# Peptides against a protein of PDB entry 3S8F, part 293

Target 1, 157 residues: chain A of PDB entry 3S8F
Amino acid sequence: VLTLFVAVPSLMTAFTVAASLEFAGRLRGGRGLFGWIRALPWDNPAFVAPVLGLLGFIPGGAGGIVNASFTLDYVVHNTAWVPGHFHLQVASLVTLTAMGSLYWLLPNLTGKPISDAQRRLGLAVVWLWFLGMMIMAVGLHWAGLLNVPRRAYIAQV
Target 2, 166 residues: chain B of PDB entry 3S8F
Amino acid sequence: DEHKAHKAILAYEKGWLAFSLAMLFVFIALIAYTLATHTAGVIPAGKLERVDPTTVRQEGPWADPAQAVVQTGPNQYTVYVLAFAFGYQPNPIEVPQGAEIVFKITSPDVIHGFHVEGTNINVEVLPGEVSTVRYTFKRPGEYRIICNQYCGLGHQNMFGTIVVKE

## One batch from the design tools (peptide; made by RFdiffusion4, then SolubleMPNN)

Design b2_p27_6_s1 (from b2_p27_6, 15 letters changed)
Fold by OpenDDE base, seed 1:
Structure b2_p27_6_s1 (fold): chain B 157 residues (1-157), chain C 166 residues (1-166), chain A 27 residues (1-27)
Amino acid sequence: as target 1 above (157 residues)
Amino acid sequence: as target 2 above (166 residues)
Amino acid sequence: LKELLLLVYNSSVAMLLAGFLELAAHL
């Protein structure tokens, strides 16, 4: 399917972002194969939120290949699989990025840093959101594979 | 210093390339699993067939529900199904167990869905196009047809039934 | 099967192309 070539820009973006994270982590003192990950600012919700969004976007992107496939689309089309897919794409990446941006934007606009309490609350919010989204996404994909129809109030399962 | 930096960058890129290739194989494996477990039993048509949605109710194989089930060979049937707002015809669709059934589904009005519970039959039905699905029912009983594409105010209640007889 | 093979092929090409382009951008 030639449509899969559309994924090239997205993959390039993914690799670039990953590389940027690695460079940032190493600049912050991280060393080794995975030490740079630990060195990233995981105490900042403005960082954590979009990164969690990116993590959710990865399986969503993989699902995009499925949805774009003629044969596989026949299996998943108009099932709960589809909502599972776009919730990863929109409600994880886009939403978490938007949420995270507030933790940068508001302090910047007001000139006041966020309090420690606000920071901790923000971290809790974005992690809980991510967890909930992952649970829902897995459930929807699973239901889709069990042939639960989309846009129906009933199903055989 | 520049040379060292360049080498470091290249090493990082090589690592990410290796990772990407590994993930590619993971995705392929997942795709293969999905195909192996969910694609058997239904064969979609590869031929585009067109009809006039404005006349499909008046003439042609979809016009008379009493003649919708056509035997085309030994243990082979073609069923001309009309999905409309808000139901299916014929309803019920009666077919024999173990027969190869070719469903030819179209719509006279708007886009509908044709999702048969207990099967992997799941297609959209577009006005002006004929959706063709081949399936063999191995178990007798009733199979519910669900519209899984929004088609109007009555969408949520749009159901049909396939009765598979012994 | 043909569609699957084509999908695998195109996916592979897309991944490789993306990776190589990314690498080239860093040279």
Scores: peptide ipSAE 0.014, ipTM 0.730, DockQ to the pose 0.074
Fold by OpenDDE base, seed 2:
Structure b2_p27_6_s1 (fold): chain B 157 residues (1-157), chain C 166 residues (1-166), chain A 27 residues (1-27)
Amino acid sequence: as target 1 above (157 residues)
Amino acid sequence: as target 2 above (166 residues)
Amino acid sequence: LKELLLLVYNSSVAMLLAGFLELAAHL
């Protein structure tokens, strides 16, 4: 009950952010159903990082519902599923948001923009981070469904 | 104009709401599939039962590992298992194939896990609480019990064995 | 099954409530 209650403001936030992104993309000249996505500033790691974090948070949120369900929690509890969920929530959303925040904060504090080299490096970092996290998360969730235990170095599968 | 922006955003929010609802149904379908395929086997068969962890080793059904397996009826057994730092008792647990086994598991010290490989038996064991799981082993052999809750320096070596005899 | 149905119900209510609140905030 509590988890689902918390899901409400989270969904509201998600809707608001998504709507804001679409609006921003359209203001930047994006048209059509998906053109607004392409129009977003994908060349800025300060933008890309938190957006990728949000994308990772979507399946994590679904996992939260699973973990909060009595019968489903029975299936996934103390399996590799749980770390998979955590990594999506913390190592994806929180970490990428923090990374993105730094790409904005440091230039803002110093008054100096990041160099093009730094920008490109930043993009590489956040995309590689996201990719690695998604691979890890999928693997952990899969392993969890196969009853691979959490906090154990051994498994039958 | 902020007002115009709000109206435009509202229109987009409606679309995203629809998308979110669609995705919700997809997730629900996936959950349903998971439930249908992964919930078979173990039956939670216990009411909330409490025990004094400070005396569980000295008195009661957990006190003597030699008496831990109790036949309660034809092809029905209750097994009183202690999970402790760092192992299980009795070890091994010997039960017959095809019998309905009720595991009653508790801990005298800290929280442990009771995960039986090859089965979907997977419960946490709390001091002062009795975990109850009902299961029938259809295949004879050895089933390893592992602790999947960190319980101290010896956690990784905390194993037990269930021996299912024909 | 009962729990699944309850989950579906609660999730749906949450979505509807979220939508309602969003609409209310903009109207």
Scores: peptide ipSAE 0.000, ipTM 0.676, DockQ to the pose 0.071
Fold by OpenDDE base, seed 4:
Structure b2_p27_6_s1 (fold): chain B 157 residues (1-157), chain C 166 residues (1-166), chain A 27 residues (1-27)
Amino acid sequence: as target 1 above (157 residues)
Amino acid sequence: as target 2 above (166 residues)
Amino acid sequence: LKELLLLVYNSSVAMLLAGFLELAAHL
């Protein structure tokens, strides 16, 4: 399927971003195989939001490959699996990136730094959003595998 | 100093690319496993069959619901199904248990879905095209047909029934 | 209110531009 060719640039982008994150973490004093992750600015919602979006995008991207596969799509097409997929893509990655962008733009547009309280609230919002999206997405994918249809208010299971 | 940063990033990219190659094999294995365990009943794509949606209700095998179920051989049937706004015909579809059923499904109006609960039958129904699905009902009873493609204001109420007789 | 509207506007523009760039990279 030629559509799967789109996976190539997507993967390249993902690994490039990951490499950038590792570089940043190491610049911040992180060492070892995983120490660089801890060194990233997890106290900044402008950073955390898009990163969480990326984390959600990984299984979403994998699901995209499944959905684009002729044989596998036969199993999941027009089931709850599909909504599960695009909620990871749109409602997770895109939305969280937008949220993260706001935390960067707000202080720049207003000329005022965000308060510590605002920062903490921002972190809470982003993490809660991510958690909720993951729960919903997993549920939808699972339901899809159980042949629950999309665009229907009823299902056998 | 941008060059130094880029070179450093490239070094990490090489590591991640190596990781990606390893993960590629994992993903291929997972796909293979999924195919082996969950797709045994996949119907291969056949030749695209077309029909005129403007005349399908007036002439041809879909025109008379009373003649929609055609026996084509011993324990073999073809069922000509119309998905329309907002329902299915014939309704109910009556077929015998254990028979090989070939569903020929098309639409006279807009795109619909044909999802049969309790089965792996789940296809898009496009005006001008004939969807072909082969299935054998092993258990008698009623199977609900659900439209899983939005087709208008009555979409949510678009249901059909397959009755499998002993 | 003015600041809020400006924030929404600029954020939307930024996201749209980013989206287009991302799309272009994938096509």
Scores: peptide ipSAE 0.000, ipTM 0.713, DockQ to the pose 0.020
Fold by OpenDDE base, seed 3:
Structure b2_p27_6_s1 (fold): chain B 157 residues (1-157), chain C 166 residues (1-166), chain A 27 residues (1-27)
Amino acid sequence: as target 1 above (157 residues)
Amino acid sequence: as target 2 above (166 residues)
Amino acid sequence: LKELLLLVYNSSVAMLLAGFLELAAHL
């Protein structure tokens, strides 16, 4: 009965993060409904990485609701759907957040800022990672709906 | 400044709450549509049934693979299947086309999967518990059973076959 | 269908409750 109430803390966190991003964007001069997004520091891989992680986490969270549903879980359980979900949650959000953290932490620990070349490379890495992750995740979810099993090297389709 | 910032954050949160609520319905609708159109469907869950995994091989309906397929009606069968490390019993499982088949699946050792290709049969098999799946094969042929739950070193090679006879 | 409706209902209630708690926390 109270199963979905487990999501309350996560939803609260998500809303707070989103609000914080909007506030930050507006402080940086962004205006209007979407202008604040453009104003965010998209030239910083330490920012871009976790944000892309958050974007990947949204559909993953929706999948979490499916996985927590008794009847819907029966459809997706032990299919490629589940790995797709995990790759969004772990390999997207967690991994990208870790990557982003390094782009901030290492320069601060060493006392040496990253070069412009390193910054550009970092941006390329996180965007390519996100793109690849989204392609893989869509494929896995699709395969799961087609009843492709997980933990198996073969499938009918 | 702090008070203004606090009010601004609150306003943004209210907006995002409303947006998220709206998107929730959109996402659920999309998920429901996708699942309804692309999945093989859902088999209704049966009642909880338990067995002793330590004796299931020695006595009871799972003990003799030659007696695993039981006709319970004119066009109805019950098949008692063991999933074990690393295979299925009986193998192959032979059933007639068009008959209603009730699979009673359990394990004597560890957790296994029972995923039948070309069907919506996909269940975990727990030692001490009987998984019940009802299915009617409309097409004759061979259907591969795949273990989709890691069960040990031989997991990747754990396969079975259902042969549907015309 | 009943399960889907229940899912929608429960999810909506959860989100509304979350919103309420968020607002309360800011007061």
Scores: peptide ipSAE 0.006, ipTM 0.720, DockQ to the pose 0.067

Design b2_p27_6_s2 (from b2_p27_6, 17 letters changed)
Fold by OpenDDE base, seed 3:
Structure b2_p27_6_s2 (fold): chain B 157 residues (1-157), chain C 166 residues (1-166), chain A 27 residues (1-27)
Amino acid sequence: as target 1 above (157 residues)
Amino acid sequence: as target 2 above (166 residues)
Amino acid sequence: LVPLLLLVYEASVAMLLAGFLALAEHL
C-alpha cells in the first residue's frame, strides 16, 4: 500500500509537466484543444528530445507500478519485461534529455549557433532514436510476457 | 500584457497545484480505507526459512545430491536444490510426471536465479534463505533451468536440467 | 478543457487501479 503511494507524486509531476507544455504552447499562440501542441517548437531538437523522452516515460511509469506490485511482479520479474522498462526510463527519457541538453548547451558554451544542417540532423537523430527505443521496448515487454528471461542468451520461445 | 500573462500563468499553476493536492488526499484516503478494511487479510508473510550458507554443503538436506529428492507422500516429493557458481545440484533433477514437487532452493555462495523453461517457476535464490516453489509437471521430458540473475564470470553458462519421467 | 478532463479521467483511473491493486494485495 505504501509503495503505491509513491506513484502519487510521480503522477503529480507528470501532470505538472504536461500543464507546463500547454502553457508554453498557448504562449506561443496555440489555441483550442490541440492547437497549443502544434505551437510548440518542434523544429528545435533541444525541445523535441526531452518531449519524446517524456512520451516514452509515460508507459515506463505505468510499468513501474506493475513492477512494484507484488502479484504482478511475480509475472514479470527477471524477464525481458524489466529491461524493457529500463529502456523506456533510462534509454528514452534520461538519454533523450541528455541529448536535448547537449543541443542547448553546446551553442551556449561555444557562443556559436547551431547551423540549419546541424539542426535538421539533430531532429533526425532524436526521432530515429525514439522510434528505435519504442520498437525495442515493445519487443522486450512482449518477450517478457512470454517469459523470456533476462540476463540469458537463450529462451524457449 | 506581461503582467496579465504572468497572472494567468500563476492562476494555472495554482490550479494544477490545488488539483494535485486534492488528488493526493484522495489517494491517501483510498490507502487509508484499504488499510482500515483489509488489515486482517494480509497474507502472513510466509515464514522466512533461513539456512547457514557456510555449512549447507556439508550438512543438512542439501549436502548429498543423491538424497536431494525425497518422497514426502503419495505422489509428493521435496527436492533440495543448490544453486551455486556455476551450476545446480542435483543435475539432472529427476522427478515423476504428475507428482507434486516442492523445490527447496538455496545458495552456498552468491545470489542466483532459478528459471525453469516451459513453466512459471522463476525465483531468485539468496544465500542464507530457502526459496520454496511448488509445481506439478504434467508433461514428461526435459526442462532447462536457467540462471537469470548475474552471478559472476560463468553466469551465462549456468544451466541445469529437470527430467520428468513417465 | 477537454485535455484537462482527459488528464483528470486518467488520473482517476490510475487512482482507482492503485486502490484496487492495494486491496488485492491484502485479500
Scores: peptide ipSAE 0.014, ipTM 0.728, DockQ to the pose 0.061; fails the geometry check
Fold by OpenDDE base, seed 5:
Structure b2_p27_6_s2 (fold): chain B 157 residues (1-157), chain C 166 residues (1-166), chain A 27 residues (1-27)
Amino acid sequence: as target 1 above (157 residues)
Amino acid sequence: as target 2 above (166 residues)
Amino acid sequence: LVPLLLLVYEASVAMLLAGFLALAEHL
């Protein structure tokens, strides 16, 4: 009940952010239905990190609704599905947002911009983290659907 | 210029909010569809039954593991299972193949899990409450019971066995 | 900042490997 209630404002917030991104992309010269995405500052790890976090949060949010469903929860409850959901929400969105915030915060605190090399390294870090998180999440969700138990070192598959 | 930007943002926000609301309904519809078309993996919740966890080991249907398997009808059994730190009782649980088994599971101590490999049986067991699960084993053999709820230092070693006899 | 980025990089690589292993062991 509470989860479903929280899902509504969360979705509104997420899509409001998407609206802001579309506007920003269009201001940067992006055109068409998807051209605005390409126009976003993908060269900035402080931008890329939280955006990737949001992308990971989308399937996680859908999973949250599944987990909160009375009937669907019987399929996934206390299986590897649940850790998969957690890692999408926490280790993807929260962690990537934290990473992005650091890439913005530290240069601003010191008054010194990061070098181009540092920027590229930051991009690599963020993308690798996202990729790894997505692989793990897919694995955990898939394992969960195969009834691999949570909090156990053994699995039937 | 700032006001123009603000108005533009609002226009996009309205569109995306509408999309958000639409997606919410889509998700609800998908859940409803799934529930309507897929019932095999769902174990219906039974009535809430309560038991005193402080006496469940000493008296009642869970007290004697030798009496835990009760035939309630033709090809129908009730099995009274205790999940405790750190194991299951009775262990093994012996039931006939093809019989309808009603598991009545409770705990004398802390919350445990009751996850039977190879089946859709996966429930939490709360002290003071009785979990009821109905299942028919179609294949003979051994089925492992796994505790998937952390219950203490011995949690990782908490296993049981259901033996389905041909 | 460089040491911090390097630490984050190592964590990212570790996560990538962990993710791959998690998937591989259950496929």
Scores: peptide ipSAE 0.020, ipTM 0.712, DockQ to the pose 0.021
Fold by OpenDDE base, seed 2:
Structure b2_p27_6_s2 (fold): chain B 157 residues (1-157), chain C 166 residues (1-166), chain A 27 residues (1-27)
Amino acid sequence: as target 1 above (157 residues)
Amino acid sequence: as target 2 above (166 residues)
Amino acid sequence: LVPLLLLVYEASVAMLLAGFLALAEHL
């Protein structure tokens, strides 16, 4: 019940953030239905990291609704599905947001901008992190749907 | 400047909120569809039952593994299963093919899992509560029970067996 | 180092709270 109760506010929050991104992209010269996306600062790890986190949170959020459904939860409960969901929520959204916040916070606190090398390294880190997370998450969700149990080294399949 | 920005943001928010609501309805529809077309092999049976985990080993239907399988009808059985650190009782559980089996599972110690391979039987077992699952084994053979809830140092070795006889 | 520690702390607290809420839902 709690999850479903917060589902609507959470979706509203997520999509208001998306609205802010669209606005920002259009201010940066983006046009059309998708042009604003390209106009966003994809060269800044402080931006890319939390956005990738949000992207990972989308399937995770959908999974949250699934997990909150008594009928669907019966299928996925205590399977590898659950770790997959957790990693999307924690290791994707939370972690990437923290990483992004760090890239923003440190330069502002020290008054020193990050070097170009540091920026490029940061971009590589967050993209590779996201890629690895998505691969793992897809695998875990798939395994979960095949009734592979969590917390057990022996699978049904 | 602020007014123009506010107006623009509001316009985009309306669109994204509409999309958000649409997605919500899609998810609800999927859940509703699943519920409407649901055909489960495992049927939750009975109401929530409580037991005293401190005495369940000494008295009651779980106390004697030899008496754990109770015939309740011509082709119906109730099996009283204990999940404990670290195993299941009785082990093996012997039931006939084609019979309706009601598993009543509880724990004397900590939370365990009861996951029967080859089936969709997958429940958590809480001390003080009885998990009830109804299932009919259509195929004879051995079905392994695994614990999918961490329960201690021996968790990974906690297995049981259901033997379905013709 | 201090900002990093603060971020880790904040994230940890958030995760703990989420865990608590999840547990409460099952009680």
Scores: peptide ipSAE 0.017, ipTM 0.698, DockQ to the pose 0.020
Fold by OpenDDE base, seed 4:
Structure b2_p27_6_s2 (fold): chain B 157 residues (1-157), chain C 166 residues (1-166), chain A 27 residues (1-27)
Amino acid sequence: as target 1 above (157 residues)
Amino acid sequence: as target 2 above (166 residues)
Amino acid sequence: LVPLLLLVYEASVAMLLAGFLALAEHL
């Protein structure tokens, strides 16, 4: 029960970040219910990467609640579901945030801005990474629900 | 300026919190769906049972694999299973079709897994603890037991078999 | 700081590679 309470501050953080993004988008001229999303700087890999990481983190967080639930964990524990969760939390959020940080940090450290070609390449990298992680994560979660075991090279499915 | 920004963010956060409340019902529905579709046929025991892993091989219900399957009722059995490095005892486990089987699983050495393919049986096996799982095999045949918890160099080769007889 | 970051990056990659190689030896 106490473990599930960890979800509370996590959700608060998530909604705060979302609110911050909405505020930023509206400051950039976005209007309406969804227009603020389009107004965000989607042309900057330093922005896009962490945001994509956050998007991957949402289903991962939901999965965290599942994994922390006694009854639900019985279903998914030590199945491919668990690696799926990890790839969302670590290989998506943490990795993409690190990538995004580098796109900001390196230009600042070197004093040289990234070229337009480098910017476009960066965008391609982070989007492809996100896509790959989502495909892998969905596959692993699905396999887990089909009772594919973790830490085994063989499965009946 | 910081106060203004904070106030604005707070206003938007309230909207997102309202959204989260709406999503709560969706999550409850998803949980209900998951439970309904993935928990059938397995009843885990919540009672903690302890054993001495240093003596479990020498004395008690796990000591003799030939006596591991115990009939406890007309159509009820208890099976005392040892998961060890690197295999299971008894092997094979022979049980009748349609009978209610209570697996009592423990380990004499390290943590192992007990994953039965084709079933929802999937538990960790801890030395000093007894894992209890209730299951009824509806179909005859062979069911493979897989160790899904890393237990050493031979982990990948650790398999067992449950034979369900007609 | 750029050389330091590169060193950290390379060290991380090397450790990851070493870990995978070590794992492969046990398979």
Scores: peptide ipSAE 0.000, ipTM 0.711, DockQ to the pose 0.013

